# Designs tried in a protein design run: peptides against a protein of PDB entry 5JXT. Part 159

Target 1, 319 residues: chain A of PDB entry 5JXT
Amino acid sequence: SLLPKKEINVYIGMSEMQVKWYQKILEKDIDAVNGAGGKRESKTRLLNIVMQLRKCCNHPYLFEGAEPGPPYTTDEHLIYNAGKMVVLDKLLKRIQKQGSRVLIFSQMSRLLDILEDYCVFRGYKYCRIDGSTAHEDRIAAIDEYNKPGSDKFIFLLTTRAGGLGINLTTADIVILYDSDWNPQADLQAMDRAHRIGQTKQVVVYRFVTDNAIEEKVLERAAQKLRLDQLVIQQGRAQVAAKAAANKDELLSMIQHGAEKVFQTKGAFGTMAEKGSQLDDDDIDAILQAGETRTKELNARYEKLGIDDLQKFTSESAYE

## One batch from the design tools (peptide; made by RFdiffusion4, then SolubleMPNN)

Design b2_p21_5_s3 (from b2_p21_5, 8 letters changed)
Fold by OpenDDE base, seed 5:
Structure b2_p21_5_s3 (fold): chain B 319 residues (1-319), chain A 21 residues (1-21)
Amino acid sequence: as target 1 above (319 residues)
Amino acid sequence: MITDEELEEILKESEELLKKY
């Protein structure tokens, strides 16, 4: 029988470089961040800020001129300049030692390019599929990954490309490097490993940049997922899951953690204390803290009814 | 409110912008 999947949110501090870039993004549009743009602030401008902040949470090298050089060479800087890469690098060593195989999902194909450079640098054998991958190349990559005795440890996927009905039950670990705004896209990604034919306990690690916009992306996704579940359970098909973020919601998401980011010199949390020198005990502490916060997050939404969940989406619509 | 479709377009445009750099 298929075992229930375990889902753990992994809350990760920003590197010093991420903090500096996060500050620069906020400072560039400080009037919009402070709500001084009022009714004239375009939703598009706020969305662009959200997108830049999400890029920063993923990796600072997603920005032009962020990579140190010349020469532009892959080295340990690719890892220590992004909190998620520091945790990923330690977690992958543990996963490999356990004899597990891993799917890594992201929303950003350019982040998969960074992850390819990382895989080459660490000597990890991988497959890749994104939205631009030809149909024949997708089949070939899936077959190469799934073949008996495959030496491919990692499969890199964009969340959307991974949604296309593929079976990857030869992996037992799923890493969501970032989150989709639609929690169903992430579930569909997880279901590539958590499907009929899986023989192992599937574990899902969701990376979340702590004290940043990604916490609010996660909260919104969790709220939407709970609403969708309750709508299905109660047969209330009319509850429009279509409640897109309004300007005030986007502004609140942008403002989340901004004050602490401006006050911070250097890195956040475990990244400030240990940086790239995280040990196995530090990873265990991060995973344990993440499991606790995941239970607390789920427990907040489990107590809410449809009307309460709708108010959180609609009180922002009627003001 | 940004529709899921508008968000998909913004993410797609973002990916296309990222491909140009």
Scores: peptide ipSAE 0.014, ipTM 0.455, DockQ to the pose 0.021; fails the geometry check
Fold by OpenDDE base, seed 2:
Structure b2_p21_5_s3 (fold): chain B 319 residues (1-319), chain A 21 residues (1-21)
Amino acid sequence: as target 1 above (319 residues)
Amino acid sequence: MITDEELEEILKESEELLKKY
């Protein structure tokens, strides 16, 4: 029988470089961040800020001129300049020692380019599929990964490419490097490993940058998922959750953690204390804290009815 | 660099948060 998947939200502090870039993004559009534009602020401007903040949470090298050089060489700086990479680097060593195989999902194909450079640097054998991958090359990559005795440890996927009904039950670990605004896209990604034919316990690690825009992306996705479930259960088809965030919601998301980011001179959380030198106990602590926060988040939404969830999309702009 | 212990703590906190859901 297929075991239930275990999901874990992994809350990760920003590196010093990420904090500096996050500050620069906010400072560049400080009037929009402070809501000084009011009703005149364009939704497009706010969406652009959200997109830049999400890039920063993933990796600072997603910005032009952020990579240190010349010379432009892949080295340990690729890891220590992004909190998610520091955690990923430690987690992959554990996963490999356990004899597990891993799917890594991102929304950003440019982040997969960084993850390829990382895989080469660490000597991890991998497959890749994104939105640009030809259909024949997708089949070849899947077949090579799923082959009995495959030496491919990692599969790098965009979340959308993973949605195409692919079977990857030869992996038992799923890492969501970032989250979709649509929780169904992430569920479809998890279901590539968590499907009929899986023989192992599937574990899903969802990376979330702590005290940043990504917490609000996750909360909004969880609210939407719960609302969709309740609408299906109650037959209330008319409660189409407005698929697009409003201006006030986007502004609240941008403002979340901004003050603490401006007050911070270095890295956040465990990244401030130990930097790139996370040990196994630090990873276990991060996973345990993540498990606790994941439970609290779900328990918050499980108690909410349709009417409460509809109000929360309006009132969570004020708390 | 985070230690393996810090990773376990992050994972454990993340896991405990998931058990509340």
Scores: peptide ipSAE 0.022, ipTM 0.397, DockQ to the pose 0.030; fails the geometry check
Fold by OpenDDE base, seed 1:
Structure b2_p21_5_s3 (fold): chain B 319 residues (1-319), chain A 21 residues (1-21)
Amino acid sequence: as target 1 above (319 residues)
Amino acid sequence: MITDEELEEILKESEELLKKY
């Protein structure tokens, strides 16, 4: 029988470089961040800030001129300059030692480019599929990954490209490097490993940059998922979750953690204490804290009715 | 500071990402 998925949000502090870039993004549009644009502030401008902040949460090298160089060479800086990479690097060693295989999903194909460089640098054998991958090449990559005795440890996928009904049950670990605004896209990604033919316990690690916009992306996704579940259960098909965040929601998301980011000198959380020198105990602590916060997050939304979930989009702006 | 060109690229990429949503 297929075991239920174990899902753990992994809350990760920003590196010093990420904090600096996050500050720069906020400072560049400080009037928009402060809501000084009022009703005249474009939704597009706020969406753009959101996307920049999400890029920063993923990796600072997604920005032009952020990578140290010339020469532009892959080195340990690729890892220590992004909190998610520091955790990923330690987690992948553990996953490999356990004899597991891993799917890594991102919304950003350019992040997959960084992850390819990382895989090459660490000597990890991988496959890749994104939105640009030809149909035949997708089949070939899937077959290469799934073949008996495959040496491919990692499969790199864009979340939506991975959503296309493919079977990757030869992996038992799923890392969501970032989250989709649509929690169904992430579920569909997880279902590539968590499907008929899976013989292992599927574990999903969702990376979430702590004290940053990604927490609000996650909360919104959790809210939407709960709303979708309640709509299905109650037959209220007309409660289309407002698919797009409004301006005030976007502004609240941008403002989340911004004050603490501005006050921070250096890295955040465990990244400030250990940097790239995380040990197995530090990873266990991060995973345990993540498991606790995941339960708390789920418990928060499980208690809410449809009407509360529709209102909570406004009240979570004030916490 | 992120340059205006870097911003435009980020915006363009962001719009392309948004069009996928």
Scores: peptide ipSAE 0.013, ipTM 0.424, DockQ to the pose 0.019; fails the geometry check
Fold by OpenDDE base, seed 3:
Structure b2_p21_5_s3 (fold): chain B 319 residues (1-319), chain A 21 residues (1-21)
Amino acid sequence: as target 1 above (319 residues)
Amino acid sequence: MITDEELEEILKESEELLKKY
């Protein structure tokens, strides 16, 4: 029988480089971040800030000129300059040691390029599918990954490209490196491994940059998912969940953790204490803390009715 | 310190990425 999937949000501190870049993104548009633009501030400008902050949370090398060089060579700097890469690097060693295989999903094809460089640097054999991958090449990559005795450890996928009906039940671990604005896209990604034919316990790790915009992206996604479930359960098809955040919602998301980011000299959380020198006990502590916060997040939204879930509950970051 | 020019390039590249989505 198919076991229920275990889902864990993995809350990860920013590296020192990520904090510096996050500060600069906020500083450039400080009037917009402070809401000083008021009604004149464009929704497009706020969306641009949100996208930069999300790139920063994924990897600072998604920005032009961010990679240290010359020489522009893949080294340990690719890992220690992004909190998610530090955790990923330790987690993949554990996953490999237990004889598991892993799907890694991202919204950003350019992040998959960084993950390819990482896989080559660590000697991990991988497959890749993104939005640009031809249909025949997708089939070939899936078949190569799924073949009996495949030496491919990692499958790198964009969430939307990997969501398209494929079966990857030969993997038992799913890493969501980032989150889609549509929680259904992430569920469809998980369901590539969590499907009929799976023989192992599927575990899903959702990476979330702590004290950053990604916490609010996750909260919004959880709220929307709960709303969708209640709408289906109550037969109220008319609750068109507003697919796009309004200006005030975007502003609240941008402001979340911004003050603490401006006050921070160096890295956040475990990244400040240990940087790239995380051990197995640190990973266990991060996963345990993440499991607790995941339960708390789910319990918060499970208590809310449809009318409450239609309102953006910005708990003001200032209370 | 990232210069204002480096940050302008970062934001310009991002606007181009947003146009692709």
Scores: peptide ipSAE 0.014, ipTM 0.389, DockQ to the pose 0.020; fails the geometry check

Design b2_p21_5_s4 (from b2_p21_5, 9 letters changed)
Fold by OpenDDE base, seed 5:
Structure b2_p21_5_s4 (fold): chain B 319 residues (1-319), chain A 21 residues (1-21)
Amino acid sequence: as target 1 above (319 residues)
Amino acid sequence: MISEEELKEILKESEEELKKH
């Protein structure tokens, strides 16, 4: 029988470089961030800020001129300059050691470019599919990855390209490097590994930049997923899941962690509060906080009725 | 499956690396 998938949110701090770029993004549009634009602030401007902040959470090299030097050889700086890459690098070593194979999903094809460079740098054999990949090349990549005795360890996919009904049950680990605004897209991505023919326990690691916009993207996605589930269960087709964030929701997302980011010198996260000596208890606290926040996030939304979920989308605008 | 303890160590080590750079 197919084992239920395990989903674990991995809350990750920003590198010093990410903090600097995150600050720079906020500072560039500080009037919009402070709500000083009021009713005049375009939804498009706020969406652009959100998109830049999400790029920063993924990797600072998604910005022009962020990569150090002329294109020199990929080096350890590709990893250390992004919190998610540091975690990914350690996680992939353990995943490989256990004889697992991994799907890595992102919303950003340009992040897959960075992940290709990383795979080459670490000597990981990979396949890639994104939205631009030709149909024939998709088939070839899937067949190469799924081949009995395939030496391909990693499959790099955009979440949307992975949604195309592909069977990747030869992988047992799924990494969501970022989250979709539509939680159904992430579920469809997970279901590439978590499908009939899977023989292993599927584990999904969702990377979330802590104290940043991605936390609010995740919360919104979880709220929407729960609302969609409750609407289906209650037959209340009329609860229009707010498909698009309003301006106030976007502003709240942009503001989330902004003050802490401005106050932070160096790396961001639990790191900033406890200085150079994170002990084992601090790490247990981060991961208990991650698992507890995952359980609390899930439990918060599992306990909420439709009316409560509708209120929570309103109260996050008043706190 | 990476144990919760192993995930704990990964996050720890990852945070320590983020502090060094």
Scores: peptide ipSAE 0.028, ipTM 0.532, DockQ to the pose 0.690; fails the geometry check
Fold by OpenDDE base, seed 3:
Structure b2_p21_5_s4 (fold): chain B 319 residues (1-319), chain A 21 residues (1-21)
Amino acid sequence: as target 1 above (319 residues)
Amino acid sequence: MISEEELKEILKESEEELKKH
């Protein structure tokens, strides 16, 4: 029988480089971030800020001129300059040691390019599929990954390209490196491994940059998922889920954690508030906080009715 | 399967590594 999937949100601090780039993004548009543009601020400008902040949360090398060089060679800097890469690198070592195989999903094909460089640098054998991959090459990559005794450890996928009905039940670990605005896209990605033919317990790790824009992306996705579930349960097909964030929602998302990011010198860890010595109890606090925040996030939305979910704007980080 | 405790250890070690760079 198919076991229920285990989903864990992994809250990750920014590297020093990510903090510096996150600050630069906010500073460049500080009037928009402070709401000083008022009614004149364009929704497009706010969307652009959100997209740059999400790029920063994924990897600073997604920006032109961010990569250290010359020489422009892949080394350990590819890992330590992004909090998600540091966690990924440690996690993949443990996943490999246990004889698991992993799907890594991202919204950004350019992040998959960085993950390819990482795979080559670490000697991980991988397959890749994105939006540009030809249909025949997709079939070939899937078959190469799924073949009995495949030496391919990692499958790199864009979330939407991986959502196209493919079967990857030969993997038991799913990493969502980032989140889609549509929670159904992430569910469809998980369902590539969590499907009929899976023999192992599927575990899904969702990477979330702590005290940053990605927490608000995740909250919005969870809200939408709950709304979609309630609409299905109540047979009310007319609840058009607000497909796009309004200006105030986008502004609140941009402002979330911005003050803490501006005050931060160096790396921004989840434990930056607790001091420099993470002990095993602090670790138990991060995943208990992760499971508790995951359960609280889910429970917060599970208690809300359709009307409440439609009106519920995430509380501004300044209240 | 990586235990909750093992994942916490990964996060801790990762944060300490991020503070060194």
Scores: peptide ipSAE 0.032, ipTM 0.549, DockQ to the pose 0.607; fails the geometry check
Fold by OpenDDE base, seed 2:
Structure b2_p21_5_s4 (fold): chain B 319 residues (1-319), chain A 21 residues (1-21)
Amino acid sequence: as target 1 above (319 residues)
Amino acid sequence: MISEEELKEILKESEEELKKH
């Protein structure tokens, strides 16, 4: 029988470099961030800010001139300059030691390029599929990963390319390096490992930059998933959640944590508050807060009806 | 399976590493 998957949100701080780039993104468009553009501010401008902030949460080297050099060589700086890479590097060592195999999903093919450089640097054998991968090369990569006794540890996928009905039940760990705006895309990615033929407990780690834009992306995705479930249950097909965020939602998402980011010197979140010595109780607090916040996030949306979820702007959640 | 405690250690060590750089 297929065991239920375990889903764990891993809340991660930003590196000092990510904080500096996050501040720079907000400062560049400060009038839009402050809502000074009013009704005239284009939805496109706000979407562009959200896209840059999400890039920053993934890796600062997604920006031109961010990588230190010359020489442009893969080194430890590729890891320590991104909070998610530091967590990933430690997590992969544990995953490998336990004899597990891992799928890593991202929305960004350019992040997969960084993850390839990382895999080469650490000596991890991998496969890759993205939106540009030819059909024959996709089949070859899947077959190479799934073959008995495969030495491929990691499969790198874009979330949407991984959604194409492929079977990767030879992996038991799924890392969502980032989240899709559509929670169904992430579910479809998880279902590549969590499918008939899986013999192990599937565990999903969702990376979320804490107190930043990605937390609001996750909240919006959870809201949409709950709304989709209620629509199916109530037979109310007409309540299609507006698939695209409105301007006020985008502005609220951009503003979330912006003041704290501007006030922060050095690393962000739990990284900033306790200085260089997080104790075991702090990490117990982060994972209990992560599991509790995951349970509370789920429980918060489980109590809301369709009409509440439709009126629910991110501001009314904290009253 | 990575235990909750092992995940906590990973997060701690990751946080300490992010503060050193």
Scores: peptide ipSAE 0.030, ipTM 0.548, DockQ to the pose 0.616; fails the geometry check
Fold by OpenDDE base, seed 4:
Formats: sequence, C-alpha cells, structure tokens
Structure b2_p21_5_s4 (fold): chain B 319 residues (1-319), chain A 21 residues (1-21)
Amino acid sequence: as target 1 above (319 residues)
Amino acid sequence: MISEEELKEILKESEEELKKH
C-alpha cells in the first residue's frame, strides 16, 4: 500500500546578500510598501514588488548584476549567498547518503538554471524539465530518470511542467524550493512521486524563507487549501474562492517581516550564526523546528470554519 | 529566460487557474 507522504516546511533564514537585496527592493518602492499610494496604488506595482521579493527569497543571482565577477564562474558563492542553497546543499548530501532520489520543484525556470550550475559544481547527475522543454525531450528526461539503475540523482522541474501527469515514483524525496500561489499545483507536483508504484516513504520538504514574503504566500496557500477541502466536504460549490489577492492583502504580504529586515545587519537565523558552515546537527534542528511549525500552521487552519477562512486576517506587521 | 512579464503571466495564469479550480 502507498504510505502517506510526510510534509515538512523548512523555514530558512536569508543570507546577508539576500537581506541586502530584500532591503533594496523595499526601499525602491518604499511609498508603495508604506501604503502611501492608498486606492491609487496599482495592483500591478504591488504584484511586481511581490515577484521581486520572491526572486530574492529564492536566490540573489536572479537579479542582473548580482552575481560576483569577473570571472563569472560557479563557486561556493552560489551556495552561501542564498539561505535555501545552504540548506539544500547539506540536505542533498544526506539524501544521497541514504540512497534516496530527489525531485526539486521551483516556479522559476531561471532558478533551475542556478540549480543546474550547482549540480554541475557538486557533481550531481540530474535531469531537467521546464515550460520550454519540448515534448520529446520531456519524455526522454523522464525515461532517463526512471531507467532501472539510473545514475541521475536529481530531477529539476518547474512546478507546472512537473504537473503534467508524469510518473516519477523512482524518487522518494520532493523538495519544493518555492511555493505556488495555487496549493493544488504543489500537491500535483508531490503526486509525481507520491502515487501508485511508489515503494518508499515519500518525504516532502517545502522551503520557506523565514520572516519574509514567502511565509505569507505559504499561509495564504494553506488557508486556500483548507477552504477548498471544506467547500468540497460541505457541497458549497458557490463559494467562489476569490483566489486573487486584493491590493490590501498584497500590501500586508509585502509588509510582513519588512521592519525586521530593515533592522537586520547581516544574515538571519541560523545563517547569521553559522553561515555556510551548517553541520548535520544544525540541519536536524532546522528540520525539527520546521516539523513543529508545520504542525502549528496546520492546526491553526484546521480549527477555522469556511466563514473564517474567507476572511483574510491581515495580521499587520505592526500587530 | 522567463521575463518579468512571463512571470506576471504565470502569476496571472496561476490566479486564473485558481479561479477555475
């Protein structure tokens, strides 16, 4: 029988470089971040800020001129300049040592480019599929990864391209490097490994930049997923899930953690204490803290009814 | 390279798919 998947949110502090870039993004649009635009503020402007903040949470090198050079060569800087890469680098060593194989999902094909450079730099054999991958090349990549005795350790996928009904049950670990705005897209990605034909315990690690926009993206996705479940259970098909964030919701999401980011000199959390020198005990502590926070997050939304879940509680960054 | 416009379209499509599902 298929074992239930284990899902763990992995809360990761920003690197020093991420904090600096996150500050710059907020400062560039400070009037919008402070809500000074009011009703005149463009939803498009707020969406742009959200996108830049999400890019920063993923990797600073998603910005033009952020990569150190010349020479523009892949080195340890690719890892230590992004909190998610520091955790990923340690986690992948553990995953490989246990004889597991891993799917890594992202919303951003440009992040997959960085992950390819990382795989080459670490000597990890990988496959890749994104939205631009031709149908024949997708089939070839899937077949190469699923081949009996395949030496391909990692499969890099965009979440949506991975959603196309493919079978990747030869992997038992799923890393969501970022989250979709649609929690169903992430579930569909997990279900590439967690389906009939899986023989191992599937474990899903969801990376979440702590004290940043991604925490609010995750909360919103969890709220929506719970709402969708309750609507299905209660047969209330008429609850139009207003899935599109309004301006006030986007503003609240942008403001989340902004004050603490402005006050912070250097990196956040475990990244401030150890930087790239995370050991196995640090990873265990991060995973254990993540498991606790995951249970707390789920328990928060499990207690809410449909009417409560329809109310976006903007906990303001100042409350 | 996914342009900022393509990322906006992906978000918009994600928002639109979120309205359909």
Scores: peptide ipSAE 0.007, ipTM 0.452, DockQ to the pose 0.017

